# Ledger of designs, part 35: peptides against a protein of PDB entry 3WG5

Target 1, 218 residues: chain A of PDB entry 3WG5
Amino acid sequence: LAKNIVYVAQIKGQITSYTYDQFDRYITIAEQDNAEAIIIELDTPGGRADAMMNIVQRIQQSKIPVIIYVYPPGASAASAGTYIALGSHLIAMAPGTSIGACRPILGYSQNGSIIEAPPKITNYFIAYIKSLAQESGRNATIAEEFITKDLSLTPEEALKYGVIEVVARDINELLKKSNGMKTKIPVNGRYVTLNFTNVEVRYLAPSFKDKLISYITD
Target 2, 218 residues: chain A of PDB entry 3WG5 as posed
Amino acid sequence: LAKNIVYVAQIKGQITSYTYDQFDRYITIAEQDNAEAIIIELDTPGGRADAMMNIVQRIQQSKIPVIIYVYPPGASAASAGTYIALGSHLIAMAPGTSIGACRPILGYSQNGSIIEAPPAITNYFIAYIKSLAQESGRNATIAEEFITKDLSLTPEEALKYGVIEVVARDINELLKKSNGMKTKIPVNGRYVTLNFTNVEVRYLAPSFKDKLISYITD

## One batch from the design tools (peptide; aimed at target 1 A49 A80 I105 I121)

Design b2_p15_5_s1 (made by RFdiffusion4, then SolubleMPNN; from b2_p15_5, 9 letters changed)
Fold by OpenDDE base, seed 4:
Structure b2_p15_5_s1 (fold): chain B 218 residues (1-218), chain C 218 residues (1-218), chain A 15 residues (1-15)
Amino acid sequence: as target 1 above (218 residues)
Amino acid sequence: as target 1 above (218 residues)
Amino acid sequence: GSKGIELDVMGYNPS
């Protein structure tokens, strides 16, 4: 029986325009192969809001389900990563990971202190993150508090509060637990029931360019 | 009978990207030799969060158990060291050591005063440290208090509160006490029962590069 | 616009 393909790709580090390119490339590959889904192993402290928003849009435009998996243990979907997760079709977290801390900033001062975003910007992102949560049927109150209280959650807390859908230690457990789940947002206008019963996992490697950029930005 | 190998390596000083390299090298050597475990004699006042998180990930990716041993007496697993310990398969402490004091900071001012981290960051690390504790079946309340109260514990206190697993004066006592214990987190998806019944202890020395960097950063 | 806005928790070190 022709195995359905599930792609797995890693996105690590700061969210930038380059990260968008990675998302786009990975999703495009998976789309071209009519994969059952793509799992993005996400580990990010955050990054640029513009890149984040573009990534969210790219995910939502995907012809296949995009699962954000905060992985490995110790990883985070921090800040921009939270938005990306909330914009995705399914969120999973490994034990030992975190999600949240979404307050926007203008940057860092020369002394390393945070330059706070004005209320205008903060409120914009509150509305935005709440929208993502609402559209995906996730906890919009908590989403707001990721900003207003700089809230960060464990996987267990996030699951309990209805922020995420799966806690899984690895890809195999993720596939097992998410099998039969519906996407939290539609794919091509329809909520998709994930079918991971007989799947081949394909890992996508970063391009040479991807590796180089990651090395430089580290 | 072919003796199982237990590696012992020292990690001392500030946690940096270089410290990550040390962890990676040591664990890799031990993995290559299919060691029963590696014991990292840890003495750190803390260091960089990014490096710490990478180290935790590297530990959790280990194909063999990684035991963090706060050693020798007078050593600490302070700040970043606590996170590393909580991310490990087993924590041991020598008498006269300490663990805790995990509050994140932005750095030091020109006058040496601590620049406090904003709540955003503090809350992030609260979630992170709690996640590490929860995943390892250790006291998440105390883990949180390592940040929120700048809590520091003695080995006896840490053992009592369920932060650590072993108090041991030396490697031999550590091996004796930890023999038959299960790792607090899985190795390759399984909790491993440590077997130190017939082991050869091998000490890994720092590379020349390691020595040089430590000398420069001290 | 969101240009120049950062959503980052990095830049902090645990003490």
Scores: peptide ipSAE 0.072, ipTM 0.338, DockQ to the pose 0.105
OpenDDE base, seeds 1, 2, 3, 5: peptide ipSAE 0.019, 0.036, 0.062, 0.038; ipTM 0.260, 0.343, 0.442, 0.322; seeds 1, 3 fail the geometry check

Design b2_p15_5_s2 (made by RFdiffusion4, then SolubleMPNN; from b2_p15_5, 8 letters changed)
Fold by OpenDDE base, seed 4:
Structure b2_p15_5_s2 (fold): chain B 218 residues (1-218), chain C 218 residues (1-218), chain A 15 residues (1-15)
Amino acid sequence: as target 1 above (218 residues)
Amino acid sequence: as target 1 above (218 residues)
Amino acid sequence: GSKGVILDVMGYNPK
C-alpha cells in the first residue's frame, strides 16, 4: 500500500528573505510529492516582518497542509514565528517551548535599546495578527495581547487559550495527536482532515545554500 | 542636473502569482536606478488573495515609494486591487475609475455563481484591510465596508473619505499634485516627501514573459 | 528575556 508521505523540515534562526526561500523550497518539494503534509520544526527568535508575511502567504498558498511545530524543547516561535504559526494549517508545540512576544519594533539602537514602532505600525500588526487568528479560528484576543502586552505563552497555555492545536514531544506524538484533525485554515479552499495513518516520514535536509546563509547569519 | 527618475509601469488584469512577478520586477528596476518613485498604473478586477498579500508586502519592502494609480478612465482597483492600493505609499485615481468591492470569495461555481468565503475568512480580510488602512492613515471604516457592504467608490468619494490621496487625469497631473506629499506608509522606516520637481518619466514595458502570461490569462 | 525578538516592520535590516 503506497504510504502517505509526511515531510519534516527544520527552520531555525532569524526570519529573513532566506528563510522564505527555505519555506518555499520545502513546501514545493512536499507539494511535488503530493505529501499528506509538511511539518516545519520551527525555532526562531523572530526577524523581518516582510519575510514573515511572505512566509505566511506561501504557507497559505500551499497545496498541502503546513504544520508549524515549535521544536525542540527550548525552541520558540517568537515574534515573526508567532505570526507564521498563526498563519499555518496547524500549530504544534513541544513541551518547554514558547510562543508570542510579537510587538513590532523598527530595530535596535547602537546601545541595544529597542526602537519602538510608530503606533500606526503597531496597530497594523495588531490588526494583522488578529486577522490570522480569526481566519484560523484561533484566539484573536490573545493574538492581540502578543503585541499589546508582549505576551508569551507556554504550550499548555497556548493550547488552553486556543492559540495552538497540539502539544507533542516529538514527530511521532505529533502525528498521532494531529491524525484526524482538520486544518485550521483551508488547503485549496477546503479544510483538510489530516490522515497520518500509515505514513512515511521523510526528512528534508537544508540545501548547501541554506547552510551557508545560516552560518553567515548566526 | 541629473534628473530624478520616476518609473511608470502598467499592471492590468487578474492578480496572480505572475502579477507578483511583474510588481517585483518593476519595483526592482526602479530601486536599482534609485528612482524617486515608481507609479504603477493599475487596472484589475481582482484576483488571488495570496498574490495580493505578496504584492502588498513587496510594495512595503520597496526601497522607493510605490504609487498605485488606478488608470486609465474605466479602470478599477477592484477587490485585490483595493488591498494593493491600501498597502501602497500613495493612491491616485483617474476620473472615471473605481475602488472597492473587496468581499472575499472562494471562487466561482460551474454556473458562475460566487462561492462565498466562510465567515472566518471574511473576518480575516476585514481585519487585514483595516490594518492596511490604519497603517497608511486611511479610512479603516470605509476599508471594512469595502468588504462588509461590497462598497465601491468613485475617485471623488474615495478622496473625500480619506481612502486615497490624489485624483489625477494623467501622469503629469499626478506628479504635480503628489509633489511634496508624504508617503502614507514609510519607505525604509521613514515617511518620504515626494520630489517630483524636474523628473524624468521612464516607462517600463512588460517583459516577454509578462506578455505571454497576460495573453494566456486573458 | 524577550531581548532579541525583532519584528522589523519595514524590512529595514539596519546593518
Scores: peptide ipSAE 0.064, ipTM 0.256, DockQ to the pose 0.124
OpenDDE base, seeds 1, 2, 3, 5: peptide ipSAE 0.033, 0.027, 0.067, 0.029; ipTM 0.579, 0.330, 0.380, 0.549; seeds 3, 5 fail the geometry check

Design b2_p15_5_s3 (made by RFdiffusion4, then SolubleMPNN; from b2_p15_5, 9 letters changed)
Fold by OpenDDE base, seed 5:
Structure b2_p15_5_s3 (fold): chain B 218 residues (1-218), chain C 218 residues (1-218), chain A 15 residues (1-15)
Amino acid sequence: as target 1 above (218 residues)
Amino acid sequence: as target 1 above (218 residues)
Amino acid sequence: GSKGIILDVMGYNPK
């Protein structure tokens, strides 16, 4: 019997291999418990391309719907966070959050200036982000502009342009608004209708290792 | 009066932003003390491109010669480590070490398979690694083959092919063999002749933070 | 905070 349970977990900070481990752990717990979905509260300035691509793949392989929720107010799904969101089954944003700014960079110079990625790299990520948008039925033109124009959007703009599915102030409003929505990508080969009626919300705390890594990377 | 002091520090593990901080700290200490040189005992499987490029730049900006020493026996200067070595004032290797395997990857898939970098990224790093080799008067053909053939070399091969300058079993042999050598790139705009006659060797220990980061990333 | 997608040049370390 599928439990009317939704897991909520927080992922904050830079996207790294440790962030992949967090996603994998959280999704695995929710899969084991046959949860209706997992909501990942995401607040990230970006991070590693490899970790990002692995996270996207892990989400796509999930046995349950993975909802990316840009939360709390002031949070961002910047750079790598946008790709992760576009690879998920549903995107939500809280008021006062942002999404976008996906220009690939080789890093920061010693003076803190951006080392620009060569056009060849930029074109690869344009193709990749457009594929994520197309596969999820989201706005591929805006997805490209997240790179080419370094565009960032408000929740209201992102909803209007068909980048995201929900604007919600909290978990309860998110569950209410997303109830009855179909996932934007398949779960186990099928588009799932979300059922958040009489849902038990379970919070997953970061592990001690997760806390230690966050403390060091901050 | 320049102190007849050579600093020795160890950098082990993945090349990350924290590895950059270690390089910066170690070089800064040696610069402040007007050391004759710093030797970095390097053992790395590779790491982040951004951190690698920043480390190369930090070495090139050093007020003192930075010697990369692939040590101990069994150590590697793999991937990012090769770029760092090629960006340094002198490269040494201990017997039983290796250098090379520089193919850029986007990461590892969930099954542990390599996600290949697109040709555009590979070509960028080919140009970059060749520039490092050319600037240092090292073998640019082999530098390219570190990527195109995923080539790894022994110390004896690397010396023979003009990738490195010294094969040494320990710090004392390294100092003896490199004494009177000119740096392969400039220090403060000049090629420096290394003077390791009557040198005091000073070891720099990793900070508590360095130890903590290594423990978490291992 | 590091804004951007950072590429890794990782060598295969077969654990």
Scores: peptide ipSAE 0.038, ipTM 0.540, DockQ to the pose 0.647
OpenDDE base, seeds 1, 2, 3, 4: peptide ipSAE 0.035, 0.029, 0.041, 0.033; ipTM 0.530, 0.328, 0.331, 0.489; seeds 1, 3 fail the geometry check

Design b2_p15_5_s4 (made by RFdiffusion4, then SolubleMPNN; from b2_p15_5, 9 letters changed)
Fold by OpenDDE base, seed 5:
Structure b2_p15_5_s4 (fold): chain B 218 residues (1-218), chain C 218 residues (1-218), chain A 15 residues (1-15)
Amino acid sequence: as target 1 above (218 residues)
Amino acid sequence: as target 1 above (218 residues)
Amino acid sequence: GSSGIILDVQGYNPK
């Protein structure tokens, strides 16, 4: 019997237009192969709002479940990464990771200090992050506090507060724990029950272009 | 008698953190050589707010006059480029160039449509662009209209409205026309009278890193 | 051409 395929891909670094291209490429490959799901191993300090919003839309338009996995230990889904996670079909975190710190900023000054966003920007992103949480049946109060209190959570806290669905040490534990879970948002208009029985895990490597961009943006 | 040195460097493409590094490098070289001025040939569709604000600050901190020259014909100082120009010691434009279109945006959607910024962002950048115009003795009403009306101006209009100081076809005409002009903002606490009599023009090439980044971000 | 001033949603300064 043909094994259910689960793709695993890594996205690391700042959220940019190139990160969107990575998400689009990875999801498209998994869609073409009719995968059961794709797991995106995410480690990001944040990034651009436009790229983030486009990534969220691309995930929501996916023909297959997209699982955001904050991995490895020490990784974060900071700022833009939190929005991406909240827009996904399932969120998992490894022990020793973090999620949150979603205050919008204009950027960084020459001295590395934060250039704060005007209050209306903050309010726009509060409304946006709350909508992502509500649509996915996640904690909208905590989602707001990711901005208003610059809150960051551990995996255990995020699970407890209903921000995420799984704490897992590795891909195998993630597959085991998420097996039989329903997606938190629809896939092709329906909530999908994940089937991770008898799976084949396929790893997608970053393209040469992806590696080059990462090297230059680091 | 040692000729007055004027540096000329090109900055093309999106305004990013790498564009800041280019400005910083070019200005630093010209400062070290005690140049009379540096001319930055600018062609940009715009870019990031943080990088733009940092570039403006770097120009304002320059030990030498920084002239923004919208060049060649067909070039623009769009959006972020307009702010940079308004923050500079002198603005010149070549015939067939444009300046303006300063409406802040969150970015572009997947379909290429503009994601509009919340009204408070717009108001923040209105205040900021007006302050740049006022500090430089340029037209603050037109600076506001670059945002509120998404206005773009020709060189002739920009000169007429007191947004820019020079229309010039090339570097030689720019040097000739700007000779004896006072900077529109202070250099080391004083308004400097430009001396472009008996000048040596030195061109600064982009670094290999600059070329590589441009190739990848295009 | 992408004309605009683009905002960031960042939790950490990567620099």
Scores: peptide ipSAE 0.036, ipTM 0.544, DockQ to the pose 0.583
OpenDDE base, seeds 1, 2, 3, 4: peptide ipSAE 0.036, 0.036, 0.026, 0.036; ipTM 0.520, 0.483, 0.248, 0.521; seeds 1, 2, 3 fail the geometry check

Design b2_p15_6 (made by RFdiffusion4)
Pose (drawn by RFdiffusion4):
Structure b2_p15_6 (pose): chain A 218 residues (1-218), chain B 218 residues (1-218), chain P 15 residues (1-15)
Amino acid sequence: as target 2 above (218 residues)
Amino acid sequence: as target 2 above (218 residues)
Amino acid sequence: SVSGITPITFPSVSS
């Protein structure tokens, strides 16, 4: 009861309805265990807008800080993952990872050709991504360019431009650097200072169902 | 005189990429065997827009008529399934089935809430559903109300309003009533008259992949 | 029950 606990979970692949269930399951475990924070190791090339918006909402309502960590090296928080990151308490990127490329699309034709969205829906997601950035005090100009220019950024660029808060190789370095940082969005109405000294790290294994469904969607 | 081959397949659940694959697989089989028609027993609550548009496209390119049959009783061709029906060569409904209810949404939220679709998406789907209805000679005024009023219809109502062509209890009654009917859209440039005199019915079983994905869904 | 249409998604990006 008198411990400082950080949960670490993994989320890989397309952001779907099932991905929401994962976020909710992991975050719920951390909340019920009074965790200082939960770190989500995120690697996603794309996903659905509805599951992305539900995840962002679940993060906004989280009783504990949610740290989105683009990891491992070579991972990306592209498309839906970018919004999830902008919608969270803190963003960390591992070396060699990517963030951006968030243009909304109606999807893919028989060819694999891109089915673009009507121009106005592009404007809707511009307003939504600007809102997430401004609510979290992040660079909304660059966030808009994730869509309009299909802009993508390395970790160092994302840090310089004020989109993320941490560049870290691993969980330990992430804890060291983010220790003392305020969350970019509130936890239950208050902006919180992260206390990661003398912290117990607990890893949440992805379930059989997680790995299987992810593999199939792959 | 001649022996006419009719294929029958079942397509159930949410409309997704796997569903497109089912439509493509079942239709390709019927085309290669020079079938008179393929009948799809469709039961769907909804699904993804891109896959629905890909299915409508696959049906337009079909070298043989595709008959959408809302079957069994209790089944529906709601949301995305309505567009598939309107995009097909002939529509049949079993007693106690439903068609319509197509108002687009960005998706569902955590607590029963619904994420609204921006007006541009709504107008986009109004134009698309009116177009499918106009191209097939079906009631475009009523098709719009599938969206603007979330209108849903019984089989008897759907026939009366000119959205569908046949009300049938089973495959036997469907072939009997649809024998001699012209297709509502062309097959390779010409509107084909359906010849169901002297008919061999062939049932297509769902593949291992089909069964697995649906068991996981159940 | 009706599930509706899911109209918007995001591109799958390759690294």

Design b2_p15_6_s1 (made by RFdiffusion4, then SolubleMPNN; from b2_p15_6, 8 letters changed)
Fold by OpenDDE base, seed 4:
Structure b2_p15_6_s1 (fold): chain B 218 residues (1-218), chain C 218 residues (1-218), chain A 15 residues (1-15)
Amino acid sequence: as target 1 above (218 residues)
Amino acid sequence: as target 1 above (218 residues)
Amino acid sequence: MVLGIEPISFKDVKR
């Protein structure tokens, strides 16, 4: 039986327009090969709202399931990363990772202090993050609190509260645990049951451009 | 009679956190020398909202008048640049420059198309830009239209509509024309009458760091 | 290219 392909790619660092390009490239490759899914190993402290929204849209437009995996231990899907996760077909987290802290900010002052977003902006993103949670059947109240309380959760808490679907230590455990799960949002208008019983894992490497940009932004 | 000092510095490119650092550095130097004013030669296509707001705040906190001069010909105070200008003590433009096009965007798609900001964000910035205009005694209706109609103006139009105070071809003409004008916003709680009758012009150069960052972001 | 007001950044937790 022809092995179903699961792609794995890493996205690390700040969410920027370049991160969107990475998502787009990775998902496109996986789509072209009619992969069972693509797993994005995500480690981000946050980033730009626009890039985030574009990434969410790109995920939603994917022809295949996009699984966000907060990995490795020590990684986070913080801020923009949480939105991306909530916009995805399945969220997994490794032990020792975190999700949340989604309060929008205008940036940082010279002293490193946060410049707070005006209430109108905050309210916009509250509505947005809640919509993502609701659309994916995830906890919209906690999603709101990611902003209003700047809440951050452990994988266990996130699972408990219905924010994420899987806690897994590695790709193998992720595949095992997510096997038979339905996507939290539709793929091409249909909720898909993930089939990871007989899969080939293919790793996608960052392009040279991706490496360069990451180096510059780090 | 000890010559009053007027500083001139150039800020070119995208408005970022680094641009804030430039503004802060330049204004601080001018403050330390008790300059009559600092003129910022501004050429920007726009940039980050947070950096913009920080810059506006820094200008408002200045101990000396900060004059935004859209210069040289061909330059623009576009998008974020318009906000900065409207937050300043005096706006001048050279012939062949532009101001406006202030519609907030979330960014650009992969194809270069604009990702529009949600109405709530747009409305926030409408309120913000109008407040800047009102506080400075400038045309708040046009300020709003910089967003709602993505309006861009020539120097002559901007002057006509009461958005800016001076059209000047160069620093010498600017000094001449702005001599005796009152700042549009207060300096240390008082509106200041600019005195450029006997001034020494001192140019501030970008730091090495500024040059490097500009090169990377260009 | 009129670079619009770049989108609001979200909190970088590492900063």
Scores: peptide ipSAE 0.058, ipTM 0.518, DockQ to the pose 0.662
OpenDDE base, seeds 1, 2, 3, 5: peptide ipSAE 0.026, 0.031, 0.036, 0.025; ipTM 0.539, 0.406, 0.305, 0.493; seeds 1, 2, 3, 5 fail the geometry check

Design b2_p15_6_s2 (made by RFdiffusion4, then SolubleMPNN; from b2_p15_6, 8 letters changed)
Fold by OpenDDE base, seed 2:
Order: structure tokens, then C-alpha cells, then sequence
Structure b2_p15_6_s2 (fold): chain B 218 residues (1-218), chain C 218 residues (1-218), chain A 15 residues (1-15)
């Protein structure tokens, strides 16, 4: 039986293989409890493309809606975070947050210069990010510009351009505003209408491993 | 004779040795023309500590006020950018921008994990950032927390906490709001009151080299 | 492929 439960978990820092493990763990917990949704409070400057793609895939395979919430104020869904958001069932942003800056790079040289990705890689991720946007009914042109122009947007701009679905100050406002919205991608093959009427909010604490890795990676 | 001129230049991307060259060039142009000030529209995710420290020093040696303006909306003065801002004569931020996240790292491992800086280095930069804040009459406690808590702030928070001096939507509003303010650090040994009455705004275009390097580093 | 991680790097911090 569906429980009127919404999970909230935080993912902060660089997107790595460990971040995938966190997503997987959190979503799995929410799935097991037949939650209405899980909200991931995301604050990331970016990270690894491989981990990002795996996270997107994990979200797409979720049995429950996964809401990416760029939170708190000052946070960003930068680079890899944008891809993850665009691959999710719903995007929300708090005031004072940002999204975008998705240009792929190979890394940094010893002198701190960016090693540019070859056109082939850049074009791959342009196609990829556009596909995420299109599949989720979001602005594919802006998604491309997140790469080609290294574009970053405010919540208000992102909402205006049809990149995100909600601007909310906190979890309660998010739940209130997103109540009755349809997921932007399917859940188990169906678009789901979110029901946040009389929900119990459960916060998931980071595991000890999560804390340790954050300490090492942050 | 002092000219009622304000220069505006953009610096975007990673802080590197080339970024130092850009700062130096822009400030030098403004100095030569006896400008009232130069505004640097800054959007950076961070960069190299050596380049950052050199930039701070160059700003401190400026013969004219250097205003760091985190712009446009969606931009950030992250990491190295925060240090630069704290070392400047005045900080402004546009709505939807951020400042902070100053934890030093040695780099990234091959697996994308952060290589943590040893405590000695971290402590050095804590002392350094606190000194910048103290010398500029800004919040040294928050400056420390930019490192110790990897804190990021919105413009409103930064203003409230006494980290920045102005929140402004555009150059015109910045000039209007900052008119009559004193520089937060001395210019040639004296705190200067900004005079932006009837100023001519001159935009400096990036050099060809600037464009090329941005293309390579972005 | 790396996406947009740019903390302050101290690899060449000479101080």
C-alpha cells in the first residue's frame, strides 16, 4: 500500500562513484517504503561524467518519483548536477541557487588550465543533455546552451525558460507547490501525479561512510 | 586630472596565471586613464592559489579602486574568487549569484576524488582569508567558515553578514548604490570615497589572447 | 570525461 511518505536526503559535493552509491541507497530506501517520492537536496559543483550517467540511469529506473531540489540557498546543480536534475522526475530550486555550466572537460593541466574536450566528446554530451531535456519535456535549447555557452541560470530564469518546475524556499513549500504536478519522466512506464496531501516527511541521515567520503572529497 | 570614468571588464572562468595577466592589463588601463574605479565582473568557479594570491596583491597595489562585481545572475565568486573579492576595494553581487566555498585542495585524484590539503595548508589559507577580511573590515568569522564549513552565501546573506558591500542588479545600480562609499581597503595608502556622479562607463573588451585562453580553459 | 569541478587547487602553491 502506498504510504503518504516523502523522503528527504542530502547529496553535497562532487559527483563521483560514491555519489552514485548514495543515490542508490537513498532511492532504494524510499522504494522499499513505497514512498510517494524522494527529494534529493542537491548541492554540487559537478564531477565525473561516468558517475553522472550512472546516477541518471538509476533515477530513471526508480520505482518512485525522484525530485532534485537545489538546496539550500547558495547551492548549485552545476555541471554534472544539471544533467542529474534534467534526468529526474521533477526539479526544484531554492532562491539564490543556480543551475548550468555543463561544458565537458577532460580535466585540468598541471598549470591549472582546462584540458578541453575534443569536439566529439562535447558533441556527445550536447546530444545527451538535449535528450534528457526532450524526454523530460524541458527546454532542450537551453540545455544545449548549458554546454555551448556555459550558461548558468537563476531559479527564476530556469523556471521561465522551462528548465525547472518549481521554485521553493523550503521542503514544505516544495511539497505544496509540487502537489498535483505530473512527473516529467515516467515512473515504471507511467507519468505519475504527485500526491503530497498529508505526507509524512522523513529525513535520511548520511551514513558513516557518506560522512567519511564527504570529508575526504570535500 | 581625475576623469569621471569607470571601467568595466569581465573575467570569467578558472583563476590561472593568465587570469592574473587579465587583471593586470585591465587595472593598468584604468590606472593610466586616471579612472575613478574599475569594476571587474567576476564569474569564476575557482582556480589556482598562486594566481589568486598574485591577483590579490595586484589589486592591493592598484592606484585606483578595484570593485569586484559578481555578475551576471547565475555567476559565482567561488573559491579563489572569494579570496579575490575579499582582497578588493569593494564587493558587489548581483541577485542570483553566490560567494564562498573556499576549502583548499591539492587537486583531484585519477578517480575524481579530492586530494585533501594537509592541515598545514588549510590553516595557512584560513589565516590568509581571515587577514583579507580583517584588513577590509569584512566578516572574518564568515571568511573562515568559507573554508571550514565550505560555506556559500547568497548576496543577501553576504550583505547581511558584512561580507560584501552592495547588492546590485546591473552596473548602473551598482554605481548608484556605491556612490559615496569608502573603499574597504586603502588606495595608495588612503581610503577613498567613491565618486560616481556623472561618470562615463567604458567597457573593456577581452583581448584576442583572452578569448583564445578562455576557449582553451573554459 | 570530467564535468565542471573547479575548487581552488594548491598543487603549485609555493607558499
Amino acid sequence: as target 1 above (218 residues)
Amino acid sequence: as target 1 above (218 residues)
Amino acid sequence: TVLGIEPISFEDVKR
Scores: peptide ipSAE 0.035, ipTM 0.307, DockQ to the pose 0.180; fails the geometry check
OpenDDE base, seeds 1, 3, 4, 5: peptide ipSAE 0.033, 0.026, 0.032, 0.033; ipTM 0.319, 0.265, 0.300, 0.251; seeds 1, 3, 4, 5 fail the geometry check

Design b2_p15_6_s3 (made by RFdiffusion4, then SolubleMPNN; from b2_p15_6, 7 letters changed)
Fold by OpenDDE base, seed 4:
Structure b2_p15_6_s3 (fold): chain B 218 residues (1-218), chain C 218 residues (1-218), chain A 15 residues (1-15)
Amino acid sequence: as target 1 above (218 residues)
Amino acid sequence: as target 1 above (218 residues)
Amino acid sequence: MVLGIEPITFKDVKR
C-alpha cells in the first residue's frame, strides 16, 4: 500500500509576514503531494496580528490537515501562536511547552513596558479567539481568558481544559496518539479522520530566504 | 540677546519602535538646550500603531514645542505620520507633500493586498484621530475621513480644511510663517507663542544606530 | 505604499 506522507516543518520565532510565507510554502508543498497531514513544529513568542490572521486563514483553506505541534520542550505557542493553534485542525504540545498569553498589545514602550491595547481592540480579539475556539470545538472560555487574564497553560492543563488534543514527546508519539482522531475543523468542508498507521515522515527545510529572514529578525 | 535655538531633525521611513527612539532622542536634546522649538522633518509612508501612539505621547510630554514639518517636496505624512502630525504642536507641509490615508490595516497579504482592519479597530482609530484633531483645534471631520475615506490631502487642502497650520517651502519660510503662532496643543500646560525672530537653527543628525536601522528597514 | 497602521502585536513578542 502506498505510504501516506506526513510532512513536518519547523516555524520558529516571531510571527510576521515572512512566517505567513513559510506556512504557505510548507502547506502548499504538502498539498501538492496529497499528504495525509502536515505537522508544523511551532515555537513562537507571538508576533503580528495581521500575519496571525493570515496564517489562520491559510490553515483554514488548506486542502490537508494542518497540525500545530508546540515543540520542542521549552517552546511556546504564545500570543499569536495560540490563535494559530486554535485555528488549526489539531493541536499538540510537547511536555515543557506552553500556550496562551494572548492579550493584544500595541507594542512596547522605550523602557520595555507593554503598551496596552485599548478595550475595543482587546474586545475584538476576545471575540476572534473565542470564535476560533468555538469553530474548532475547543474551550472558548479559556480562550477568552488567554486574553482577559493573560492566561498561559501547560500542555496538561491545556489538554484538561479542552484547548488542545494531544500531548506528545516527539513526532512518533504524536502520530501514534493522533491516529484516528478527527480534525477539529473541516478540511474541504469535511472533518477528516487522521490515518497515521503506515506513514512516511518527510521533513521540510526552511528556504534560504527563510533562514536569512529568521536571522535578521532574531 | 542670546539667540533662541531651533532644532531641526529628520525622521524618514516607516514608523517603528526605532522611530520612537529617534523622536525621543531628538526632543530630549532640544529640551536639554531649552530650545524654542524642534522641527521634525517628517517623511513617512506610515508604520506601527504602537510606535505612533508612543510618539504622539512623547510629543505631548515635550517640554518644548514640537513642529512636524512634512518635508521635503515629495514627502508624506501618511498613515501613522498623520496621527503624529495631529498630535504635534504645529504642522507644516512643503508644497508637493501629502497628509492622510490613515485607514488602519492589519498588514499585507502575500500578494501585496491590504488586509483590512476589522470595524472595531477602525472605529477605535477613528475615535483616536478625532480626539487628536479636537485637542489640537484641528478639523476632526477631515481627520475622520483620513480613515473612513482614506482621504489624502495636499498642503493647500490641508491648510484650507484646518488640518495644518503652515505651508512652507523650506525651514526659513517655516520659521517666518510660524513666528507668532500659538502652539495647537499646550507645552507644560500652556499654549506657547512661537518666537522665531532671532533664532539659530541647529541640525541634529541621526545616530549610527538610526542609520543602520533605517538601512535595514528600507 | 501607504503602510497602514501596522497590525497590533500580541504580548509575548519578546523583543
Scores: peptide ipSAE 0.054, ipTM 0.528, DockQ to the pose 0.592
OpenDDE base, seeds 1, 2, 3, 5: peptide ipSAE 0.026, 0.025, 0.038, 0.025; ipTM 0.480, 0.517, 0.274, 0.491; seeds 1, 3 fail the geometry check

